# Ledger of designs, part 108: peptides against a protein of PDB entry 3OAK

Target 1, 145 residues: chain A of PDB entry 3OAK
Amino acid sequence: DDLEQYLDEKILRLKDEMNIAAQLDIDTLNKRIETGDTSLIAMQKVKLLPKVVSVLSKANLADTILDNNLLQSVRIWLEPLPDGSLPSFEIQKSLFAALNDLPVKTEHLKESGLGRVVIFYTKSKRVEAQLARLAEKLIAEWTRP

## One batch from the design tools (peptide; made by RFdiffusion4, then SolubleMPNN)

Design b1_p26_7_s4 (from b1_p26_7, 8 letters changed)
Fold by OpenDDE base, seed 4:
Structure b1_p26_7_s4 (fold): chain B 145 residues (1-145), chain A 26 residues (1-26)
Amino acid sequence: as target 1 above (145 residues)
Amino acid sequence: MSDEELIDLAPVKEAEKTGAPLSVLE
């Protein structure tokens, strides 16, 4: 119906925005690596984060989020950056929190690749313990029968 | 999965691909 289409379009637009933000941050960091200019700070994801969290937190958007594979963009946001660093603590925390409230199924994990990335967060020594625990919680929920 | 393994997914990430043929939960 019209509402469904409207919501799909909104989610797809957000997905695009997220991907763009991720790429811009990657570009910034690559430039920082290339030039040594430490003043270059990747901020695009952080700027967009409130909108992402807002969308992810809406129960009425859950199906739309999952059906349009927005989780792929969430995965992208969680992956290590070119300089080997991880996304900001706030991004990690916010996304893990938001993911916890979504009815994520195996199929969504497969199509997004999110499961693999979240598992990384359970294992990486670079991940803060608090966030590792959140990741573990997600994995536990997703692997439930 | 090691940090290096995920870092190696960077090119795949840019292409918005799922990455290497590994189980989602492995």
Scores: peptide ipSAE 0.018, ipTM 0.531, DockQ to the pose 0.056
Fold by OpenDDE base, seed 2:
Structure b1_p26_7_s4 (fold): chain B 145 residues (1-145), chain A 26 residues (1-26)
Amino acid sequence: as target 1 above (145 residues)
Amino acid sequence: MSDEELIDLAPVKEAEKTGAPLSVLE
């Protein structure tokens, strides 16, 4: 099916872009730590965030998103950074909101590793309370009988 | 799990296809 193929390619391209953005930010922060150059700022994820949110919010892409394991890249974006800091408030909030509307199943959580990361956000003292609550909501939904 | 254990997510990257705990109590 031409449409299915087109949508798969679209999601896979975004997945690649997300992974690249994450790696570039990691590299930037590692260099910042190594050199002490505080002018080095990781901004690749932030720049790409609007596109990510747009895609995740489209109901017609849900199956394609889940089938192509885009959630793995979402997990990567939520992981702590080399300096121990967390992704920006906006990244966290936007991704948690988007995840809330996706029909995520156990198989997707296993394939992506997203479950463990979201649990981290419910327990970490470094996470803002508002975002911890959003993470808790996701966990509750995913563990719902 | 402690915060420190949760912060180290390296194992998650290594176990892409393995099941992740879904309970906060785990």
Scores: peptide ipSAE 0.026, ipTM 0.558, DockQ to the pose 0.026
Fold by OpenDDE base, seed 5:
Structure b1_p26_7_s4 (fold): chain B 145 residues (1-145), chain A 26 residues (1-26)
Amino acid sequence: as target 1 above (145 residues)
Amino acid sequence: MSDEELIDLAPVKEAEKTGAPLSVLE
């Protein structure tokens, strides 16, 4: 219906914005590597993070979020950057917190690839201990009998 | 599902999502 369509469009717009932000940050960091210009700072994801968190926190959007595979964009935001670094602490923490409140099912993990990325955060020595524990909590929730 | 099953989700994602960007982790 009209409401469903409206909500789908809202989530799809955010998904697009997230993907663009990720790509712009990648481009910035690649240029920084190529030129050595240390004034180039990747800030697009950080700028968009409040909006992402706001949307992910709304219970009435959960189905729309999952149905439109917004988790794929969340996964993209969690992937290592071109220089091998990880997303900022705040991005990791905010996304893990938001994921904990979503009714994520196996099908959503499959279509987004999120499971593999979160497993990475449980194993990587570069991840802060606090965030590794949050990742482990998610895995435990998703793999519970 | 097991942790190992979650790790193996990457190929499934690639198969289902045509035109999707390649993962840095993959």
Scores: peptide ipSAE 0.030, ipTM 0.576, DockQ to the pose 0.043
Fold by OpenDDE base, seed 3:
Structure b1_p26_7_s4 (fold): chain B 145 residues (1-145), chain A 26 residues (1-26)
Amino acid sequence: as target 1 above (145 residues)
Amino acid sequence: MSDEELIDLAPVKEAEKTGAPLSVLE
């Protein structure tokens, strides 16, 4: 119906915005590595983060979020950057918190690849301890019988 | 799966659609 179509378009637009933000940050960091220009700072994801968190926190959007595989873009935002660094502490914390409130199922993890990335956060020695614990909680919830 | 293996999946993210936690832990 009209509402469903509207919500789908809304989420798909956000998905595109997230993907663009991620790519722009990657491009910025690649250029920084290539040129040595340390003034280049990747800020696109951080700028968009409040909107992402707002959408992810709305219970009435949960089905639309999951059906349109927005979690794939969440995965992209959590992936290591070209220089091996991780997304900002705020991005990690906010996304882990938001994911905890979503009714994520195995199928969503498979189609997005989010499970692999979150497992990375439980194992990586570069991740802050408190964020690793949040990742562990997610994995525990997703693997409950 | 090692950290390096997970990092290397980023460039091939479109080819890797299976990422359930149990599949990685096993």
Scores: peptide ipSAE 0.025, ipTM 0.547, DockQ to the pose 0.035; fails the geometry check

Design b1_p26_8_s1 (from b1_p26_8, 7 letters changed)
Fold by OpenDDE base, seed 2:
Structure b1_p26_8_s1 (fold): chain B 145 residues (1-145), chain A 26 residues (1-26)
Amino acid sequence: as target 1 above (145 residues)
Amino acid sequence: KELEELKEETEKILEEAEKEYEELFE
C-alpha cells in the first residue's frame, strides 16, 4: 500500500546514503595513507549518524529495515577501515545499541554479512569492553534455536 | 611498521571471525 511504499523508499534512500558515506570515508582514509596527510579526516559517516540512529530506533520501521537489508549498510559501517582501525566509538556504540533492539533473525545476518562482523567485535582486542560484551550477547541470542 | 602490524592483526581476526561464523551459522 501507500504507507509501505513510502517506508520502503525511505529506508532504501538511507541505505544508499549510508553506502555513499562509507565509500567517501574509505576514499579519504586511503588518500591519507597514500599521501601521509594526517589532516585528512573521514567525517561522512559521523555526519550521517544522527539520521541513521533516528531511523533504526523506530519500532514501526523494524520490518522495513530488515526486509530491505539495511543491515548490509550497518555491516559496511562497522567493518574495519583501510588502515586497519575501527570506526569511531560513537558509531560502534550507536549501531550496537540499535541492533540490540531489532528483531534480527539468522536470515538477516546471512543476507547482510553482519554476523561475521559482529563476531569480529567479540574477538578484536581493540574493541571497548562494553561493546565486546554486547557483541557477545548478540551472537548468543542469534545462535539460539 | 605500526600501521602494517595493525593491518595484519585486523586481517587475522577477520579470518578467524569468518571461520567462527561458518561454524555457528552454516
Scores: peptide ipSAE 0.629, ipTM 0.929, DockQ to the pose 0.911
Fold by OpenDDE base, seed 1:
Structure b1_p26_8_s1 (fold): chain B 145 residues (1-145), chain A 26 residues (1-26)
Amino acid sequence: as target 1 above (145 residues)
Amino acid sequence: KELEELKEETEKILEEAEKEYEELFE
């Protein structure tokens, strides 16, 4: 119906915005590496984070989020950056919190690539302990029969 | 040099994560 279509379009727009933000940050960091200009700061994801969190926290959007593979964009935001670093702690914390409240299924993990990335967070030595534990919790839940 | 080491470590962990993913989900 009209509402469902509206919600789909809303999520798809956000997905696009997230992807653009991620790419812009990647471009910034690549330029920083190439030029050595440490004044270049990647801020696009951080600027968009409040909107992302707002959407992900809406229980009534869960189906729309999952059906439109918004988790692909979440995965992109969680991936390591060109300089080998991880996204900001706040991004990690916010997204993992949101994931913890979503009814994520195996099919969503596969179609988004999120499963591999969350496993990465269980293994990386640079992830905060609290988030590593949460990542482990999620993997355990998602692998249960 | 430090940057390269960080990137190499990250890549290593990503590869391990991929293998584990296959074992757990595929």
Scores: peptide ipSAE 0.624, ipTM 0.928, DockQ to the pose 0.860
Fold by OpenDDE base, seed 4:
Structure b1_p26_8_s1 (fold): chain B 145 residues (1-145), chain A 26 residues (1-26)
Amino acid sequence: as target 1 above (145 residues)
Amino acid sequence: KELEELKEETEKILEEAEKEYEELFE
C-alpha cells in the first residue's frame, strides 16, 4: 500500500545514506593513513548516527528495516576500518542496542553479512566488555539450537 | 608498527569469525 511504499523508500534512502557515509569515512581514513594528516577526521557516520538510531528504534519500522536489508548498512557501519580500528564506541553501542530490539532472523543475517561481523565483536580484544557480551547474546539468540 | 599490528590482529580475528560463522550458521 501507499504507506508501505513510503516506508520502503524512506528506509532505502537511509540505507543509501549510511553506505555513502561509511565510504566517505573510509576514504578519509585511507587518506589519513596515506598522508599522515591527523587532521583528517572521519565524521560522516557520526553525523548520520542520530537519524539511524531514530529509525532503528521505531518498532513500526522493523519489518521495513529487515525487508529492505538495512542490516547490510548496519553491518558496514560495524566493520573494521582501514587502519584496523573499530567504529566509535557510540556507533557500536547504538547499533548493538538497536539490534537487540529487532526481530532479526537467520535470513536477515545471511543477506546482510551481519552474523559474521557480530561474531567478530565477540572475539575482538578491542571491543568493550559490555558490547562483547551483547554481541554474544545476539549470537546465542540467532543461532539455531 | 602499531598500525600494522592492529591490522594483522583484526585480520586474524576476522578470519576466526568467518570460520565460526560457518560453523554456527551454515
Scores: peptide ipSAE 0.632, ipTM 0.930, DockQ to the pose 0.926
Fold by OpenDDE base, seed 5:
Structure b1_p26_8_s1 (fold): chain B 145 residues (1-145), chain A 26 residues (1-26)
Amino acid sequence: as target 1 above (145 residues)
Amino acid sequence: KELEELKEETEKILEEAEKEYEELFE
């Protein structure tokens, strides 16, 4: 129906914006590595984060979020960066908080690749303890019978 | 840590995460 279509388009637009932001930040960081120009700062994801959080927190958008595989973009935002670093703490914290409230199912984890990345966050020594614990909680919930 | 060390560590953990994912979900 009209509402469903509207919501789908909304989420798909955000998905595209998130993917673009991630790529722009990657490009910036790669250029920083290549040139040594430390003034190059990756800020595209940070700029878009409030919008992402706003959407992910809407209960009425949960089905649309999951059906359109927005979690793929969430996964992309959580992946390690070209310099081996992790996304900012704020990005991690915001996304994990959002994931904690979404009715994520196994099928969504598989189609997005998010499952593997969240497991990574349970294992990496560079992840803040509070987020590692949350990642562990999510994995436990997603793998329970 | 140096850049190379960070990358190596990350890659190692990603490999471990992949294996664990397969065990849990496949």
Scores: peptide ipSAE 0.631, ipTM 0.930, DockQ to the pose 0.843

Design b1_p26_8_s2 (from b1_p26_8, 10 letters changed)
Fold by OpenDDE base, seed 2:
Structure b1_p26_8_s2 (fold): chain B 145 residues (1-145), chain A 26 residues (1-26)
Amino acid sequence: as target 1 above (145 residues)
Amino acid sequence: SELEELKKETEEILKEAEEEYKELFE
């Protein structure tokens, strides 16, 4: 199926782009820590965020998203940074909103590692209350019979 | 330092999250 192949390739390309963006930001922050150059700002994820949100919001891509484990890249984007800080509020808010609309199953949580990270957001002192509550909502939904 | 404290806190909460994940999903 040509369409299915096209969609798979689209999602896989985005997955790669997300992973690259995350790594570039990590590299930037590590260099900032090592050199003390406070002018170094990690912005690759922020730049790519609109594209990520656009893809995650498309209902017709849900199966492709889940089947290709794009949630692994979502997990990576939500993980704490080298300096112990969390991704920007906007990234958190956007990704949690997108997750709320995806038909995520236990198998997807396990293969992506997303479950653990979202639980982290229910517990972290660095997370805004509104996002912590949303994280709690997701966990509750994902653990329901 | 503040940085070290932040990292330590994050690591501790990640550990707790891992434990809770196992309880809820495994």
Scores: peptide ipSAE 0.644, ipTM 0.941, DockQ to the pose 0.892
Fold by OpenDDE base, seed 5:
Structure b1_p26_8_s2 (fold): chain B 145 residues (1-145), chain A 26 residues (1-26)
Amino acid sequence: as target 1 above (145 residues)
Amino acid sequence: SELEELKKETEEILKEAEEEYKELFE
């Protein structure tokens, strides 16, 4: 199926781009910690965020997103950073909004590791209350029969 | 230090989250 192959390749390319962006930001922050150079700012994820949101919001891509484990890259983007801080509020807000509209199943949570990270957001005192509540909503939905 | 405490807190909460994940999904 030509269309299926096209969509798979599109999502796999995005996964790669997301993973690269995350790693570059991690490298930047690690160097900041090592050198004390506070001018080093991690911005790769922020630059790519609009593209990520545009893809995650398309209903016709939902199956391809889930089948290719794009949620693994979403999980990576939500994980705490090397200095213990969290990704930007805008990244959190955008990704949680996108997750709220995806037909995520238990199998996707396990293969991506997303479940653990979202639970983290229900527990961390460094998360904005509105996003903590959204994380709780997602966990409640995903644990329903 | 403040940085060390931040990382420690994060790691502790991650451990708690892992345990809750096991309870809910495994």
Scores: peptide ipSAE 0.646, ipTM 0.942, DockQ to the pose 0.886
Fold by OpenDDE base, seed 1:
Structure b1_p26_8_s2 (fold): chain B 145 residues (1-145), chain A 26 residues (1-26)
Amino acid sequence: as target 1 above (145 residues)
Amino acid sequence: SELEELKKETEEILKEAEEEYKELFE
């Protein structure tokens, strides 16, 4: 219906915006590495984060989020950066909090690649302890029969 | 270099995560 179509379009637009923000940050960091110009700062994901959090926190959007594979963009935002670092603590914290409240199923983990990335956060030495514990919790829940 | 070491460590852990993912979800 009209509402469902509106919500699909809204989520797909956000998905596109998230992917663009991630690519712009990657481009910035690659240029920083190439040139040594430490004044180059990747800020696109941080700027868009409030909008992402707002959408992910709405229970009425859960089905639309999952059906349109927005989790693929969440996965992209959580992936390691070209300089070997991880996304900001705030991005990690916000996205993991949102994931904790979504009815994520195995099919969503596979189609998005999110499962592998969350496991990475349970193993990485660069992740804050509190977020590593949350990642472990999510994996335990998602692997429960 | 430090950058190379960080990248190498990340790639190794990603590989481990991929293998664990296969074991848990496939």
Scores: peptide ipSAE 0.645, ipTM 0.942, DockQ to the pose 0.848
Fold by OpenDDE base, seed 4:
Structure b1_p26_8_s2 (fold): chain B 145 residues (1-145), chain A 26 residues (1-26)
Amino acid sequence: as target 1 above (145 residues)
Amino acid sequence: SELEELKKETEEILKEAEEEYKELFE
């Protein structure tokens, strides 16, 4: 119906915006590595984060989020960066919090690639303990029969 | 360098994560 279509389009637009933000940050960091210019700061994801959090926190959007594979963009935002670093703690914290409140199923993990990345966060030594524990919790929930 | 070491570590852990994913989800 009209509302469903509206919500789908809303999520798909956000998905596109997230992907663009991620790529712009990657480009910035690659240039930083190439030139050594430490004044180059990747800020696009941080700028968009409030909007992402707002959408992910809305219970009425859960089905739309999952059906449109917004988790693929969440996965992209969580992936390690070109300089070997991880996204900011705030991005990690916000996204993991959102994931904890979403009814994520195995099918969503497969179509998004999120499972692999969350497992990474259970293993990386550079992840804050609180988030590593949350990642472990998520994996445990998602692997339940 | 430190950067190279961190990148290498990340790549190794990503590889481990991939294998564990296969075990848990596939």
Scores: peptide ipSAE 0.650, ipTM 0.943, DockQ to the pose 0.905; fails the geometry check

Design b1_p26_8_s3 (from b1_p26_8, 11 letters changed)
Fold by OpenDDE base, seed 5:
Structure b1_p26_8_s3 (fold): chain B 145 residues (1-145), chain A 26 residues (1-26)
Amino acid sequence: as target 1 above (145 residues)
Amino acid sequence: SELEKLKKETEEILKEAEKEYEELFE
């Protein structure tokens, strides 16, 4: 199926781009910690965020997103950073909003590790209350029969 | 240090999250 192959390749390319962006930001922050150079700012995820949101919001891509484990890259983007901080509020807000509209199943949570990270957001005192509540909502939905 | 404190707190909460994940999904 030509269309299926096209969509798979599109999502796999995005996964790669997301993973690269995350690693570059991690490298930047590690360098900041090592050198004390506070001018080093991690911005790769922020630059790519609009593209990520545009893809995650398309209903016709939902199956391809889930089948290719794009949620693994979403999980990576939500994980705490080397300096102990969290990704930007805008990244959190955008990704949680996108997750709220995806037909995520238990198998996707396990293969991506997303379940653990979202639970983390229900527990961390560094998370804005509005996003903590959204994280709680997602966990409640995903644990329904 | 402050950085170490934040990292330690994060690690502790991650451990708690892992435990809850296992209870809910495994």
Scores: peptide ipSAE 0.643, ipTM 0.943, DockQ to the pose 0.868
Fold by OpenDDE base, seed 2:
Structure b1_p26_8_s3 (fold): chain B 145 residues (1-145), chain A 26 residues (1-26)
Amino acid sequence: as target 1 above (145 residues)
Amino acid sequence: SELEKLKKETEEILKEAEKEYEELFE
């Protein structure tokens, strides 16, 4: 199926782009820590965020998103950074909102590692209350019979 | 340092999250 192949390739390309963006930001922050150059700002994820949100919000891509484990890249984007900080509020908010509309199943949580990270957001005192509550909502939904 | 404290806190919460994940999903 040509369409299915096209969609798979689209999602896989985005997955790669997300992973690259995350790594570049990590590299930037590590260099900032090592050199003390406070002018180094990690912005690759922020630059790519609109594209990520656009893809995650498309209902017709849900199966492709889940089947290709794009949630692994979402997990990576939500993980704490080298300086111990969390991704920007906007990234958190956007990704949690997108997750709320996806038909995420236990198998997807396990293969992506997303479940653990979202639980982290329910527990971290560095997370805004509104996002912590949203994380709690997701966990509650994912653990329902 | 403040950085070290933040990192340590994060690591501890990650451990807690892992434990809770196992309890809820495994």
Scores: peptide ipSAE 0.648, ipTM 0.945, DockQ to the pose 0.853
Fold by OpenDDE base, seed 1:
Structure b1_p26_8_s3 (fold): chain B 145 residues (1-145), chain A 26 residues (1-26)
Amino acid sequence: as target 1 above (145 residues)
Amino acid sequence: SELEKLKKETEEILKEAEKEYEELFE
């Protein structure tokens, strides 16, 4: 219906915005590495984060989020960066909190690639302890029969 | 370099994560 179509379009637009923000940050960091110009700062994901959090926190959007594979963009935002670092602590914390409240199923983990990335966060030595524990909690929940 | 070391470590952990993912979900 009209509402469902509106919500699909809203999520697909956000998905596109998230992917663009991630690519722009990657481009910035690659240029920083290439040129040595430490004044180059990747800020696009941080700027968009409030909007992402707002959408992910709405229970009435859960089905639309999952059906349109927005988790693929969440996965992209959580992936390691070209300089070997991870996304900001705030991005990690916000996205993991949102994931904790979504009814994520195995099919969503596979189609988005999110499962592998969350496991990475349980294993990486660069992740804050509190977030590593949350990642472990999510994996435990998602692997339950 | 420090950068190369970080990148290598990340790649290795990603490979481990992939293997564990396959074991848990496939």
Scores: peptide ipSAE 0.640, ipTM 0.943, DockQ to the pose 0.820
Fold by OpenDDE base, seed 3:
Structure b1_p26_8_s3 (fold): chain B 145 residues (1-145), chain A 26 residues (1-26)
Amino acid sequence: as target 1 above (145 residues)
Amino acid sequence: SELEKLKKETEEILKEAEKEYEELFE
C-alpha cells in the first residue's frame, strides 16, 4: 500500500545515502594516503549518523530495514577503512546498539555480509572492550540453535 | 611502517573472521 511503499522508499534512500557517505569517506582517506595530507578527515558517515540511528531505532521500521537489506549499508559502515583503521567509536557504538534491538535472522546476515564484519569486531585488538563484548553477544544470539 | 603493520594486522583478522563466519553460518 501507500504507507508500505513510502517506508520502502525511505529506507532505500537512506541506504543510498549511507553508501555514498561511506564511499566519500573512503575517497577522502585514499587521497590522504596518496597525498600525505593529514588535514583530510573523513566525516561523511559521522554527519549522517544521527539520521541512521533515528531510523534503526524505530520498531515499526524493522521489517522494512531488514527486507531492503539496509544491513548491507550497516556492514559497509563498520568495515575497516583503506588505511586499516576502524570507523569512529561513536559509529561503532551506535550501530551495535541498534543491531542489538533488531530481529536479525541468519538470512539477513548472509544477504548483507554483516556476520563476517561483526566477527571481525570480536577478534580485533583495536576494538573497545565493551563493543567487542557486544559483538560477541550478537554472534552468540545469531548462532543460537 | 606503522601504517603497513596496522593494515596487515587488519587484513589478517579479516581473513580469520571470514573463516569463522563460514564455519558458523555457511
Scores: peptide ipSAE 0.649, ipTM 0.945, DockQ to the pose 0.937

Design b1_p26_8_s4 (from b1_p26_8, 9 letters changed)
Fold by OpenDDE base, seed 3:
Structure b1_p26_8_s4 (fold): chain B 145 residues (1-145), chain A 26 residues (1-26)
Amino acid sequence: as target 1 above (145 residues)
Amino acid sequence: KELEELKKETEEILEESEEEYEELFE
């Protein structure tokens, strides 16, 4: 119980950090658009990415990740940005790779909104072909009976 | 103009993606 609580708190802290990073990047890009200051660079997600990948890659955390809806934060990180761009290639690649190894179920897709966003990546012409294929693979796996 | 066009396109694809999601998962 103590360990379970500790792991829950760990994941929830990461979830909060991810959400904050995403919002800070959005704020930065919105300000960039409004002011025209091209020196404003959104870097918060990129800075946190190694930690996110590290956590998502740990098999012993899979249940905790899914139970605490960390996929909601993954979804947020994959959403298009205010300037019309997509998250960095590295963020996309890392997250799709991590998703491929998680035992994601339909209920997790619904509670996180991740399903819609991954479908977006299968449809957008601005997504790199290799990542579009990864997105398609995930959708195919998630829609299997 | 380019930004607005990209945003519009993105929004349209997101809407289509929502519809497809509902068909596949709901």
Scores: peptide ipSAE 0.575, ipTM 0.921, DockQ to the pose 0.822
Fold by OpenDDE base, seed 5:
Structure b1_p26_8_s4 (fold): chain B 145 residues (1-145), chain A 26 residues (1-26)
Amino acid sequence: as target 1 above (145 residues)
Amino acid sequence: KELEELKKETEEILEESEEEYEELFE
């Protein structure tokens, strides 16, 4: 119906924006590595983060979020960066908080690749302890019978 | 080389994570 279509379009637009932001940040960091210009700072995801958090926190959008595989973009935002670093702590914290409230199912983990990435956060020694624990919690919940 | 070492470590953990994912979800 009209509302469903509206919500789908909203989420798909956000998905596109997230993907663009991620790529722009990757491009910035690659250029930083190539040129040695340490003044180059990746800021696109940070700029978009409030909008992402706003959408992910709305219960009425949960089905639309999951059905349109927005979690793929969440996965992309959580992946390690070209310089070997992780996304900012605030991005990690915000996204994991959002994931904790979404009714994520196995099918969503598979189609997005998010499952592997969250497991990564349980293993990496560069992840803050509080977020590693949250990642562990999520994995436990998602693998629960 | 610190950067290369970090990237190598990350890749190794990602590989392990993939294996664990398959064990848990497939």
Scores: peptide ipSAE 0.572, ipTM 0.921, DockQ to the pose 0.797
Fold by OpenDDE base, seed 1:
Structure b1_p26_8_s4 (fold): chain B 145 residues (1-145), chain A 26 residues (1-26)
Amino acid sequence: as target 1 above (145 residues)
Amino acid sequence: KELEELKKETEEILEESEEEYEELFE
């Protein structure tokens, strides 16, 4: 119906925006590595984060989020960066918090690749302890019968 | 190089994470 179509379009637009932001940040960091220009700072994801959090926190959007594989873009945002670093603490914290409230199923983890990335956050020594614990919690919940 | 070491470590953990994911979910 009209509402469903509207919500799908809304999520797909956000998905596109997230993917663009991620690529722009990657481009910035790659250029920083190549040129040595330390003034180049990747900020596109951080700028878009409030909008992402707003959408992910809305219960009425959960089905639309999952059906349109927005979690693929969430996965992309959580992946390690070209300079070997991880996304900002705020991005990690916000996304893990949002994931904790979504009814994520195994099929969503597979189609998005998010499962592997969250497991990564349970293992990496570069992740803050509090976020590693959140990652562990998510994995435990997702693996329950 | 520090960067290369970070990349190597990250890749190794990602590989381990993939294996664990397959074990847990597939």
Scores: peptide ipSAE 0.576, ipTM 0.921, DockQ to the pose 0.787
Fold by OpenDDE base, seed 4:
Structure b1_p26_8_s4 (fold): chain B 145 residues (1-145), chain A 26 residues (1-26)
Amino acid sequence: as target 1 above (145 residues)
Amino acid sequence: KELEELKKETEEILEESEEEYEELFE
């Protein structure tokens, strides 16, 4: 119906915006590494984060989010960066909080690659303890029959 | 060297994470 189509388009637009933001930040960081220009700052994901959080927090969008594989873009935002660092603490915290409220199923983890990345956050020593615990909680919930 | 070591460590943990994912979900 019209509403469903509208919501699908909304999520797909956000997915595209997220992917673009991630790539722009990667490009910035790669350029920073190559040139040594410390004035280059990756800010695109942080700039878009409020919009992402707003969408992910809406219960009525859960099915649309999962059906359109928005979790793939969430995974991309959580992946390690070219300089070996992790996304900002605020990005991690916001996304993990949002994931905790979504009815994620195994099929969504497979099609998005999110499962591997969340497990990474349970293992990396560069992750804050509070976020590592949240990652562990998610894995435990997702592996329950 | 520091950057390369950090990247190497990250890659190793990602590989371990993939293996663990397969064990838990597949």
Scores: peptide ipSAE 0.574, ipTM 0.920, DockQ to the pose 0.764

